# Designs tried in a protein design run: peptides against a protein of PDB entry 4XPM. Part 15

Target 1, 160 residues: chain A of PDB entry 4XPM
Amino acid sequence: VMLHSKNVKGFLENTLKPYDLHSVDFKTSSLQSSMIITATNGGILSYATSNNDVPKNSINEINSVNNLKMMSLLIKDKWSEDENDTEEQHSNSCYPVEIDSFKTKIYTYEMEDLHTCVAQIPNSDLLLLFIAEGSFPYGLLVIKIERAMRELTDLFGYKL
Target 2, 67 residues: chain B of PDB entry 4XPM
Amino acid sequence: DIKGTIAFDTHGNVIESTGVGSQRIEDIGDLSKVTLDAEGFAQVQGDSLLVHLYKRNDITLAVYTSA

## One batch from the design tools (peptide; made by RFdiffusion4, then SolubleMPNN)

Design b1_p9_6_s3 (from b1_p9_6, 6 letters changed)
Fold by OpenDDE base, seed 4:
Structure b1_p9_6_s3 (fold): chain B 160 residues (1-160), chain C 67 residues (1-67), chain A 9 residues (1-9)
Amino acid sequence: as target 1 above (160 residues)
Amino acid sequence: as target 2 above (67 residues)
Amino acid sequence: LKPKKFVME
């Protein structure tokens, strides 16, 4: 079963859901944004946002297309730097994972007051990127993106 | 590689567990004694796994990964 | 952008 563009969009929308610890009163906010971008130039192939009704001239226009493009480019650049830095790849902000014999790494980045998490879709030219509020624990972001990545096997090995 | 998780409160009650964490509930005693930094983070080397700790308010999340 | 990481004991 191939993931078409519409299916990818729907998938990303589903990732926006909060992380809910069911036994106690602990529930994260929704992700602000979820994106699939190119690892080569940071171009957005697909995206989802929790609130696309952002007022003009708002300080929080993060969900605007322009802001998403900026963030994707910045994160792509940082990711690229880290992928070329052995120390960063072995730091405690880099989480190596293996999915169905495919290996990838999850990185956590603080972007202003936001918490972000990015991972290369295994053997592909694509990155999966989560952007959340500062209240979203990094540990939960890592778990969330790792679990989400397991559902993107159709994109494993995707080359531009 | 992420191998599992444990979430627990200040009383050591299990809130959530997944993967190997479900089999290592007894680790909560030791994990609760770990000194976290100002942001509520720590890493603790276990027997064969590395544990990443995060605490917010009264909830502590432990993520087990390969070392 | 700055990496956010758990602190090693």
Scores: peptide ipSAE 0.042, ipTM 0.738, DockQ to the pose 0.029
Fold by OpenDDE base, seed 5:
Structure b1_p9_6_s3 (fold): chain B 160 residues (1-160), chain C 67 residues (1-67), chain A 9 residues (1-9)
Amino acid sequence: as target 1 above (160 residues)
Amino acid sequence: as target 2 above (67 residues)
Amino acid sequence: LKPKKFVME
């Protein structure tokens, strides 16, 4: 299925689902948020949140969106810094991956009590960002985001 | 690069494996002996691969990456 | 923000 801009929101919503292990009763919590942001400015192009019970245009909804904007900017800044630092790229928090001959890196960041991971969509100006509770294992986040990016091939090479 | 994963229980039984992890089930014996931090994390160097460990609720996940 | 660190052994 071809991924168009209007379908990105639905894609991100699907990524919110918990990670389930196959053979045992073990699953994670849902992601708090899933976003596609610009690598240049950290601007949010699309996002999904697990807590959708907040009324639209309410003060709480506005605050949540503002919080996402702040988090995306902070993570973009850290990511940008790491992308320009060879030491950080070789740290134990950086996971290089290859998807259909395209190379990218997955970074894991701790933000307050949250677990986050971010990866540049290969050869694009876009970042995929997952935000989860502290109970969500980083290893599973890395696997989750890698698998998710395999479904975003239409965005590979996307330039703003 | 992520080369593979192994998930195993307290009895050493494989509950999930991918990539090179599927061919390295014998590593579970050694991985189960690794001391984890307070959050249940550790890293162990093995041959040419680095293993990232996380344990939660008696399930251990090992992620194999290039060193 | 800070990167997640594993304990090295």
Scores: peptide ipSAE 0.035, ipTM 0.736, DockQ to the pose 0.027
Fold by OpenDDE base, seed 2:
Structure b1_p9_6_s3 (fold): chain B 160 residues (1-160), chain C 67 residues (1-67), chain A 9 residues (1-9)
Amino acid sequence: as target 1 above (160 residues)
Amino acid sequence: as target 2 above (67 residues)
Amino acid sequence: LKPKKFVME
C-alpha cells in the first residue's frame, strides 16, 4: 500500500510522542519536530511539530516552517558530507543498521541546544529526521528513529 | 519530570550529560556499581532525586527525575 | 552542525 501524504503526516505526528523506557517509569519529552526530507536538496516532503497551538497561516507558523527548512537543509548538507567521508561513517555518531536486509545509517547531530538524528530511508532519496530538546538523550533518539523507520517500509527504495 | 541525564561507558567516561546530570558527574562512580536487572534497568534513590539506570550495549544512561 | 557521539553498539 502506497503511503500518501496524509498517512505520512500521521506517522510523523506519532513519532513526536515521548520515548518511554521499558521497565522504568520514565519518559522523555516530546520531539520538537519530525520530518521527511529529500536527501538531494533537503526539501521537506512532510513534517510534524509539537505544540500545534500556532494558528494556521499565521506569521508564527510561517516562521516555524522557515526554521524547519533551514534546519533540514543544514542537516542534509552535513549528512551528505558524512556520507562521503569514510572516517565519519565509522565515528561514534554513525550507527549502521539493517532493516529487513536493507542497510542504512543513523547519524546524530547537535544543532545549537537541540539534539537531532537523521537516517536515510533505505535505498531511497529520503531522510527521516528527528529534532528534540537537549534533554532527549542521543541514544534514545537513535533507538526511536530506528524503530520508527521500520514502519516506513513502503518508502524503502523510493526515488524522486 | 526529568531533571537531567548522564550517559557513560564501561570505563566511567562521560559520553553526554544534560541538566542536573552535568553537575553530578561524580555520581558515575556509585551508579556504575549498581546491579541492574535482566533488562538492564535499575532505580536508585538519591538525595532528592530518583535515578533511573538504563544500560544497553555497554553504555549506561542515568536519568534523574523528581519522582 | 557537528556530530554528537553516543555509542549504541
Scores: peptide ipSAE 0.046, ipTM 0.707, DockQ to the pose 0.037; fails the geometry check
Fold by OpenDDE base, seed 3:
Formats: structure tokens, C-alpha cells, sequence
Structure b1_p9_6_s3 (fold): chain B 160 residues (1-160), chain C 67 residues (1-67), chain A 9 residues (1-9)
């Protein structure tokens, strides 16, 4: 199944859902944001946010997008540094994973009061980025992004 | 590489398990005794895997990784 | 930005 822009948007919307433990009364908050950005410049190719009650073309929407752009750039820069740092790749904040024989790494970053994690879509020029509230456990966040990335095989190897 | 997970309650009951965690339920006894930091986090070196622990609201999550 | 690390026991 070919991934189109609208399909990617829908995918990202779905990732916003809380992590729910069905056996007990426990679930996380929704993600604040979910994005696919370029690894080269941190440009946003697609995004979803939990606050969708903002009217289109409103000042609030523009400010929200600008904030996402800033966060994306900052995280991309940090990710780029870590990808060129062997020590950071072996830290406890880096989670190597393998999906269908493709290898990638998940990084967790604390940004002010937010919990974030980012991972390069295997062999691609794209990054998947999750931003959550501080109440969202990093462990669950890592699991969430790994599971989500397994559904993005069509983007594996995507080059700009 | 993430190899699996276990989520358990204060009574040691399994809430969720995935991957190698499903085969290591016996680890709950030891994991439940680990002292966590102020945020409810810890790392424990197992026999062959590193375990990342998080606890909140009486639920503990263990993530098994190769390193 | 700071990476999140668990405390090693």
C-alpha cells in the first residue's frame, strides 16, 4: 500500500492516542505532537497535534506551527550531533532497534517540561518525532514510537 | 535493541508483557525490589539484558534491551 | 535539550 500525504497525516493522527494498559486503570495522556521531519534541515513534512480546535489560517494556528518548527529544528540539531558521537550512541538514552532487518536508533530528549523521542526512519532522510507531556513515561514513549515506525515501512529508504 | 517488556502491579501481577518479557515473568520478584529514583526510574543489569524500569501509580514497566 | 537517562542501580 502506497503512502500518500493524507495517509501519512492520518497515521500521525492515530499515533496521538494514549498508551492504554487495558488490564488496569492506567493510560497515558495523548501525545502533544507527532511529526515527520527531514533529517537534513528539520523541515516538517507532516504533523499532527492534539489541539485541533484551532481555526485554519488563524494566528493561533500559525503560532502553533511556528512552535513546532522551532522544536523540530532543535531536536534535529541535537539528533545530528548524537549521530556523529559514538559515546552518545552508546548512552542509555539511545535505543537501537531493528525492523525487518533495517536498523535505526531511538533517542529520548527532555525539552523543558516535555518528553520527546525521535528516530530516523530506517535508511531514509526522514525522522519520526513524538512530543508528549512530562507525565508520559519515557519507556512507554519509546515503545510507542518503535511500534509506530513498524507501520511506516513504505518510507524506509526514502531519500529527498 | 528493545527485546521485550513487562508491566506489573504492586502485587506482582502481570499487566502486560511483550517479547522476551513474556518469558521472563519470574524477574518480577527481583524487579519489584529495585530502588527507584525520585522520578520512578532505574536501570538494572540482568543476566544478559539491561532492564529499564519505570513506576507510576503503582504500575511498574520494565523494558528489556541488549545494552 | 537533554537526553533522558535512567539511573543505574
Amino acid sequence: as target 1 above (160 residues)
Amino acid sequence: as target 2 above (67 residues)
Amino acid sequence: LKPKKFVME
Scores: peptide ipSAE 0.043, ipTM 0.738, DockQ to the pose 0.028

Design b1_p9_6_s4 (from b1_p9_6, 5 letters changed)
Fold by OpenDDE base, seed 1:
Structure b1_p9_6_s4 (fold): chain B 160 residues (1-160), chain C 67 residues (1-67), chain A 9 residues (1-9)
Amino acid sequence: as target 1 above (160 residues)
Amino acid sequence: as target 2 above (67 residues)
Amino acid sequence: LAPKTFVME
């Protein structure tokens, strides 16, 4: 299956939207970033960020992208470690889920003051990664990423 | 009047919090142990607030009120 | 204080 960059980028941009819990007076902030990265090397295949005020081709933009690359790599490494650690897979930071008979795990990680959530796209070499502010509750972040993955069925089984 | 709310999942992780609930996240440990009725409802007297618990679809909502 | 319905989004 071929990845269509524009379509994937648009999808990630859509995931940035706040989560509005209509049953109560609560609404999250937008995600800071949404990314699809490789599980092997942590390379960024596509990304979206909510802060689009950074001028293009500026040094600040480069630094922003570099920061995403760093976070991506760190999260990939931690994810890889947890995938090889039975205890971590049974912690409250791990959510086993099943989507259309495909099994995957959602992990939540605290990175400085940010709340992050990562999950392997089922049977693929790809990870979906959400980065949010600390005000974004982990439980809701997990729900968000699970629902998002259900829209990425075309990437299920994707191998590099 | 609602003084605050906490919603949490089966892992005890927060889904949302408002008002006084935002400062009482530690209550989740105790609230998760409360036996709910057939409708997924319970009322628990807190220190100074009444907590109304609603569980649906594996999500528990705690609503803090004065009475 | 009757139970109220909690509607999931």
Scores: peptide ipSAE 0.014, ipTM 0.648, DockQ to the pose 0.049
Fold by OpenDDE base, seed 3:
Structure b1_p9_6_s4 (fold): chain B 160 residues (1-160), chain C 67 residues (1-67), chain A 9 residues (1-9)
Amino acid sequence: as target 1 above (160 residues)
Amino acid sequence: as target 2 above (67 residues)
Amino acid sequence: LAPKTFVME
């Protein structure tokens, strides 16, 4: 399977959009970041951020990328631990789901004041990671990432 | 008159909150323990608010009203 | 069917 960087980037950018509940007066903020990372090392394969006010090649951009690298590594490590911990897999922070007969798990993690969720793309060496502000409800993050995962069937089974 | 709402999933995680519900997320712990009727409905009387619970499709909606 | 009302402490 070949990953087309531009297509993946566009997909991740689309996931940044707010969640708008039409039935009630509630709308989330945009995601801060959306990422595809490796399950092995936590390396970033692709990412999108909502903050577009940072000049290119600036020190602020470098710091932003470094922050994403740090968060991705930390979340990958936590995910790896949980995947080897039966107790954590049965906590309220773990959502087992099935997509097209493929099983995976969605985990929610609080990172400082941010709300994050991560899921292994089924049978792959890849993780999909959403990072949002604390005002973004975890329940909606889970729904959002599950629905997004359904659009990544081409990446199912992807091995590094 | 609706004063606020909270929607939460089976894990107790918030899906949405509005009005006074946004300030009462801690209520989910108690609300999740309430036994619903066959139609997925229950009412919980608080000190100053009445909470209407509706569970459908594994999502529980709590509506806070004055009466 | 009348809705059930519980007292929340």
Scores: peptide ipSAE 0.025, ipTM 0.645, DockQ to the pose 0.014
Fold by OpenDDE base, seed 5:
Order: C-alpha cells, then structure tokens, then sequence
Structure b1_p9_6_s4 (fold): chain B 160 residues (1-160), chain C 67 residues (1-67), chain A 9 residues (1-9)
C-alpha cells in the first residue's frame, strides 16, 4: 500500500472541521491539530493544524512543529504504556471498537489544557491523533475519530 | 423551561453540554449511577433543578429544568 | 409505570 502524502494531508485537514450537532444548539470548535504518527517512535508522517496563518520558515512555524513533535511523542509513549496495561484498557479513557472486523482501541488523554484522542489504525504501525481545545467533549472526540478511521481503510495493515 | 443539558456516553465522557449543564459536568458521576426504567427514563431531583434522564443508543441525555 | 424520581445527593 502506497501512502500518498498529499491525499492524507487533505484528509487530516478535513478532520479539523467542527462537530455540529444539528439536533441541539451545540457546535464544537475546530480541532487544533490532526496527525498520523508512527506507533513505534511517535514520528509525524502527516499533520494538519487550524492555525495556518503562520509565515513559512518563520520562528513561529518552527515552534509549532516542534510542539507537535513533542506532543506526538508524549502521546505515543502513553499509548504504548496503556497497550501493555490491562487496567488502563478497561478504564473510562479506553474505547474498544471494531471496524470491518478489525479491532482497535481509542484512548482519550488530557494534555495540559487540551483534549486529545488517539487510536491505532487497525493492524498498522500508525496512530491517528486528534488534538482539541478543552471545550471539545471527549465523547465527541471518540465519535469523530472512529468515523475518521472508517475512512482510512486503505491504511489498515500498513507496516513501516 | 430548560436550563441546560448534558449528553454523555457509556464511559461517562461528555458528548455535549449547554446552559447550566456546562457548569455541572461533575453531575455525570451521580447521573450515571441512576437506574433507568424500561424506557430509558429517570428523573433526579437536585437542590434547585430537576434532571430528566433519557438514554438511547448508549447515549444519556440529561435535561435540567426548574420543574 | 410512572417514572421514579430520585434525589441526588
């Protein structure tokens, strides 16, 4: 399976969109960031951010990327720990899900004042990671990432 | 009159909140323990508000009203 | 059945 970077980045950009509940007067903010990272090292393969008004090659851009790198690594580490911890897998922060007979887990993590959600793309070496403001409900993040993963079936089983 | 709402999943995590519900997220801990009837409904009397609970498709909606 | 009203502690 060939990973086309432009297509993946476009996909991630679309996931940034707010979640709008039409039945009630409620709409989330946009995601702060959306990323595909490696499960092994937490390396960023693709990412999208809501703040795209940063000049290219600016110090602000560099700092932003560095921040994403740090967060991805931290979340990968926490994810790895939880994957080896039975208690964590049965906590309220873990959502076992099945997509087309493929099993995976969705984890929610609080990172400072941010709400994050991460899930292994089924049978792959890749993690899908959402970062949102604290106002973004965890329950909606879980729903959002599950639905997003259903659109990434081409990456199921992807190995580095 | 509706004063606010909270929707939460089976893990107790928030799906949405409005009005006074946004300031009462801590109520989920207690609300999740309430036994619902066969129709997925319950009412909980608070100190100043009445909470109407509806559970459908593993999502619980709490509606806060004055009466 | 009439819905039961619980008291939140």
Amino acid sequence: as target 1 above (160 residues)
Amino acid sequence: as target 2 above (67 residues)
Amino acid sequence: LAPKTFVME
Scores: peptide ipSAE 0.020, ipTM 0.662, DockQ to the pose 0.014
Fold by OpenDDE base, seed 2:
Order: sequence, then structure tokens, then C-alpha cells
Structure b1_p9_6_s4 (fold): chain B 160 residues (1-160), chain C 67 residues (1-67), chain A 9 residues (1-9)
Amino acid sequence: as target 1 above (160 residues)
Amino acid sequence: as target 2 above (67 residues)
Amino acid sequence: LAPKTFVME
């Protein structure tokens, strides 16, 4: 299985869209960031950010990328710890899910004032990571990432 | 008259909130413990509001109305 | 038929 950078990038950009609940008068903000990272080292394979107004190759862009790298590493580390902790796997921050007979877990983490959620792409060395503002409810974040994961079947079982 | 709403999942995490519900997220702890009837409904009498609970597809919706 | 009413503590 090959990772197609353009396809993955486009997918991640699409996940940035707000969640709109039509049944009630509620609409979220856009995701701040959406990323695919390695489960081994937290390295960023692909990412998308809602702030596209930053000039390319600018110092602000570099700082943003560096920030994403740091967050990715921190979340990967936390995820790794939780995967080795039975108690954390049964906490309210862990959502076991099954997609087409493939099992994975969705974790929610508070990072400073941000709401994040991360999930291992089933049987892969990859993690899908969403970063949102604190106003984005965790419940919707989980639903969003689960639905997104269902569209990444081509990455199921992907090994580095 | 609906004064607000809160929707939360089985983990107690917020899905959405509106109106007075946005200021009462802490109620989820108590609301999640309420036993629902066979239809997935319950009512909780609050201080000045009546909370209508409806659970469907593992999501609980709390609707705050006047008592 | 009506939902049970509980007192919120």
C-alpha cells in the first residue's frame, strides 16, 4: 500500500469542515488542524490547517509547523502510554470502535486550551489526529473522527 | 418553552449545547445517572427548570423547559 | 405512559 500525498492531503483538508447539527441550532467551528502521524515516533506524514492565510515559507508558517510537530509528539507519547495502560483504556477518554471488523480506539486529550482526539488507523502504524478549539465538543469530535476513519480503509494495515 | 439543550454521549462528553444548557454542562454528571424508561425518556425536576431526557442511538438529549 | 420524574439533587 502506498501513501499518496495529494490524496491524503485533500482528505485531511476536507475533515477541517465544521460539524453542523441540523436537528438543533448548533454548528461547530472548523478544526484547527488535521493530521496523519506515525504511531512510532509521532512524525507528521500529512497535515492540514484551517489557517491558510499564512504565507508559504514565512516565519509564521514555520512556527506553525513546529507547533504541530510538538503537539503530534506529545499526543503520540500520551497515546502510547494509554495503549500500555489498561485503566486508561477504560476511561471516559477512550472510545473503542469497530470499523468493518477492524478494531481501534479513539482517545480524547486536552492540550492546553485545545480539544484533540486521536485514533490509530486500524492495524496500521498511523494515527489520525484532530485538533480543535475548546468550543468544539469532545462528543462531536469523536463522531467526526470515527466517520473520517471509515473513509481511510485503504490505510488499514499500513506498516511503515 | 425550551430554554436550552444538552446532548452528550455514553462517556458523558458533550456533543452539543444551546441556551441555558451551555451554562449547565456540569449537569451531565447527574443526568447520566438518571434511569430512563422503556421509551428512553425521563424527567428531572431542577431548581426552576424541568429537564426532559431522551436517549436515542447512545446519545442523550436533555431539553430544559419551564417547570 | 408519562416519563418518570426525578428530583435533581
Scores: peptide ipSAE 0.024, ipTM 0.671, DockQ to the pose 0.015

Design b1_p9_7_s1 (from b1_p9_7, 5 letters changed)
Fold by OpenDDE base, seed 3:
Structure b1_p9_7_s1 (fold): chain B 160 residues (1-160), chain C 67 residues (1-67), chain A 9 residues (1-9)
Amino acid sequence: as target 1 above (160 residues)
Amino acid sequence: as target 2 above (67 residues)
Amino acid sequence: LKPKEFVME
């Protein structure tokens, strides 16, 4: 199966959903944003946001996108630093994972009052980035992004 | 590496489990006694795995990692 | 941006 732009967008939209525990009445808030960005420059290739009530081509939409661009760049920069820092890779904010024999790392970052996590899509030039409210537990964010990334096997090894 | 998870309530009942967590339900007794910080977080070194704990709204999540 | 780590007990 080949991933197209609209398929990726739909995928990211789906990741916005709360983490819902099965046995009890507990679920998180929706993600604020879900993005696929370039690992090279932090450019946004695709994104989804829970606040999609903003009219298209409006100033508010532009500002929202600009904010996402800034956040993605900042997180990409931090990620890049950590990828070149052995100590950071061994911190408790770094979660090594293996998906279908492909290895990657999930990083959790606190951005002001937001909880974020980012992971390189295995062997690719792409990062998957989740941004959530501070009420979203990091443990669940990590689980969420790992599970989501398992559905992006078509992007494994993707090079720009 | 994330090896598994356990989510449990204040009664020690499992509400969710994955991976190695599904085979370590007996850990709930000890995990429920761990003192958490103001944010509801803690880390506990197990026999072979590190357990990351989070509690909010009477639900505790334990994430098992290799380190 | 700051890494988020659990507190060791």
Scores: peptide ipSAE 0.018, ipTM 0.585, DockQ to the pose 0.028
Fold by OpenDDE base, seed 2:
Structure b1_p9_7_s1 (fold): chain B 160 residues (1-160), chain C 67 residues (1-67), chain A 9 residues (1-9)
Amino acid sequence: as target 1 above (160 residues)
Amino acid sequence: as target 2 above (67 residues)
Amino acid sequence: LKPKEFVME
């Protein structure tokens, strides 16, 4: 299956939407960023960010992208370490999940004042990464990313 | 806007707390008694805050908001 | 980076 950047970009943009709690009149803030990165190098294959007030090709945009690159690399490194650490895989920051018989794990990480969660797209070389404000509950982030991954079945098993 | 959160288990133990939730741990006693709907949700009016309850897999998340 | 604990299951 070919990875179409346009389609993925649209998907990621949709994930930015606030988490709307069912049965109650409450929703979170929007995600700051949503990304698909490589598990090997932490390279960004696709990304979406809220607050599109930054002009295209501006210095501020470049800085924003660079910041995302930094964050993605750091999270990939931490993820890689945890994937090789049995104890970390059994911590409360690791959530094993199964989607259509495919197994993966969701990790939650605090990055400065931000709340992040990352998960390997099952059997793939790709990671899905959500970055949110500190006001976004981790539990809801986990639910959000799990549900999002269920829509990425075409990327299951994707190898670079 | 979210003013804070409290996550607690079936024993009332705090898993995490943020914002005003960190100062309202004592609310767990009352929150644990609230009847949730079929989806595990409820709203409770507090002093000046509205508490949104979300329970999933035996863990309850309380979200404090102004409205 | 620092892991953040939260139990869902």
Scores: peptide ipSAE 0.026, ipTM 0.686, DockQ to the pose 0.036; fails the geometry check
Fold by OpenDDE base, seed 4:
Structure b1_p9_7_s1 (fold): chain B 160 residues (1-160), chain C 67 residues (1-67), chain A 9 residues (1-9)
Amino acid sequence: as target 1 above (160 residues)
Amino acid sequence: as target 2 above (67 residues)
Amino acid sequence: LKPKEFVME
């Protein structure tokens, strides 16, 4: 069973919602972007963005197709480097996880003033990538992306 | 590996729990006594799990991971 | 890009 592109897009859109701890003082902003990219070249297979307003602003600029492509490529490159660096894989910014006997790692990266989180979909050529404002705690991003990946079992083992 | 979470307020009330955290609500008593660093963070070694504490405002988030 | 730990932001 494979997720159709439309279903993937809808899934990513749902991940944009804030992390709500059911407290007024602990509700995050929405994700700026959520993407599935290729681990090989950082190509965007699917994406969702918040604040799709026409007027030009910082959020729109960041979420533009061009900027998304740049960010995806940069993060893919950093991810690739870390996957080849044993020390980085054992740092406090790398979170090993296991989902249904499949193993993967979650990485958190600061990109300018943004907080990002990326993880390889288990045994696949795909990466799930979250981009959030600096106010979004990294720890919550990690939890969020782990929970999200548990819903992407159809993509486990996907090869290009 | 992330095993679970607990979010609680200054009164020890559970706001959210997931995974093993749902079975370890009693840990809140001990976790609330942990001294956090200047950034509101701490790590506490448990029996078989490592607990990552993050406090923002009046809410504390505990993340249980493998040691 | 720099890795970030799980810390209070």
Scores: peptide ipSAE 0.020, ipTM 0.598, DockQ to the pose 0.034
Fold by OpenDDE base, seed 1:
Structure b1_p9_7_s1 (fold): chain B 160 residues (1-160), chain C 67 residues (1-67), chain A 9 residues (1-9)
Amino acid sequence: as target 1 above (160 residues)
Amino acid sequence: as target 2 above (67 residues)
Amino acid sequence: LKPKEFVME
């Protein structure tokens, strides 16, 4: 199975959906953004946003993309620092997980009023990044990204 | 992925329960003592199940999932 | 960016 850019984009768009507890009357807001970025440089390989009402090729679209680039770089830098800090890896903002015998870590970061979480795709040079509103509980973000990561097995071990 | 749920109020009264939650009403005593984060969320590992707690507007929701 | 802690009990 080949991994195509269109398939990845579709996957990220699907992750934007709210966390829906079907058994009870509880549902979060949609994610603001979902991205796959490089762990080395913080470059965006693919992304999806809930705000698709922005006209294409407009200044607003450019600003939106630039904002995503800025956020991705900031989070990548923080992630890189934490990956080199044993203390941060043992903090309550770091969640070690194992998926199909592959180990990775999920980090949660507050960015102004936004809730974010990031995780390295196991054994890869890629990071999965979720950005949500402050109303989205961090605990649910962690669950969401962990479950989403399980669907990206084709990217496990991907090297740039 | 959800195995069950329990919703209860500040008095420990059951508002609703589903799935395995219906068989674990006695967990409310312990769940009510759990310290929640600033967003009103917490996770508690119990036996083979993981309990996700969310409190809002004086109602606590416990969601049971696999670990 | 600030680390946001989520305590698992």
Scores: peptide ipSAE 0.020, ipTM 0.630, DockQ to the pose 0.033

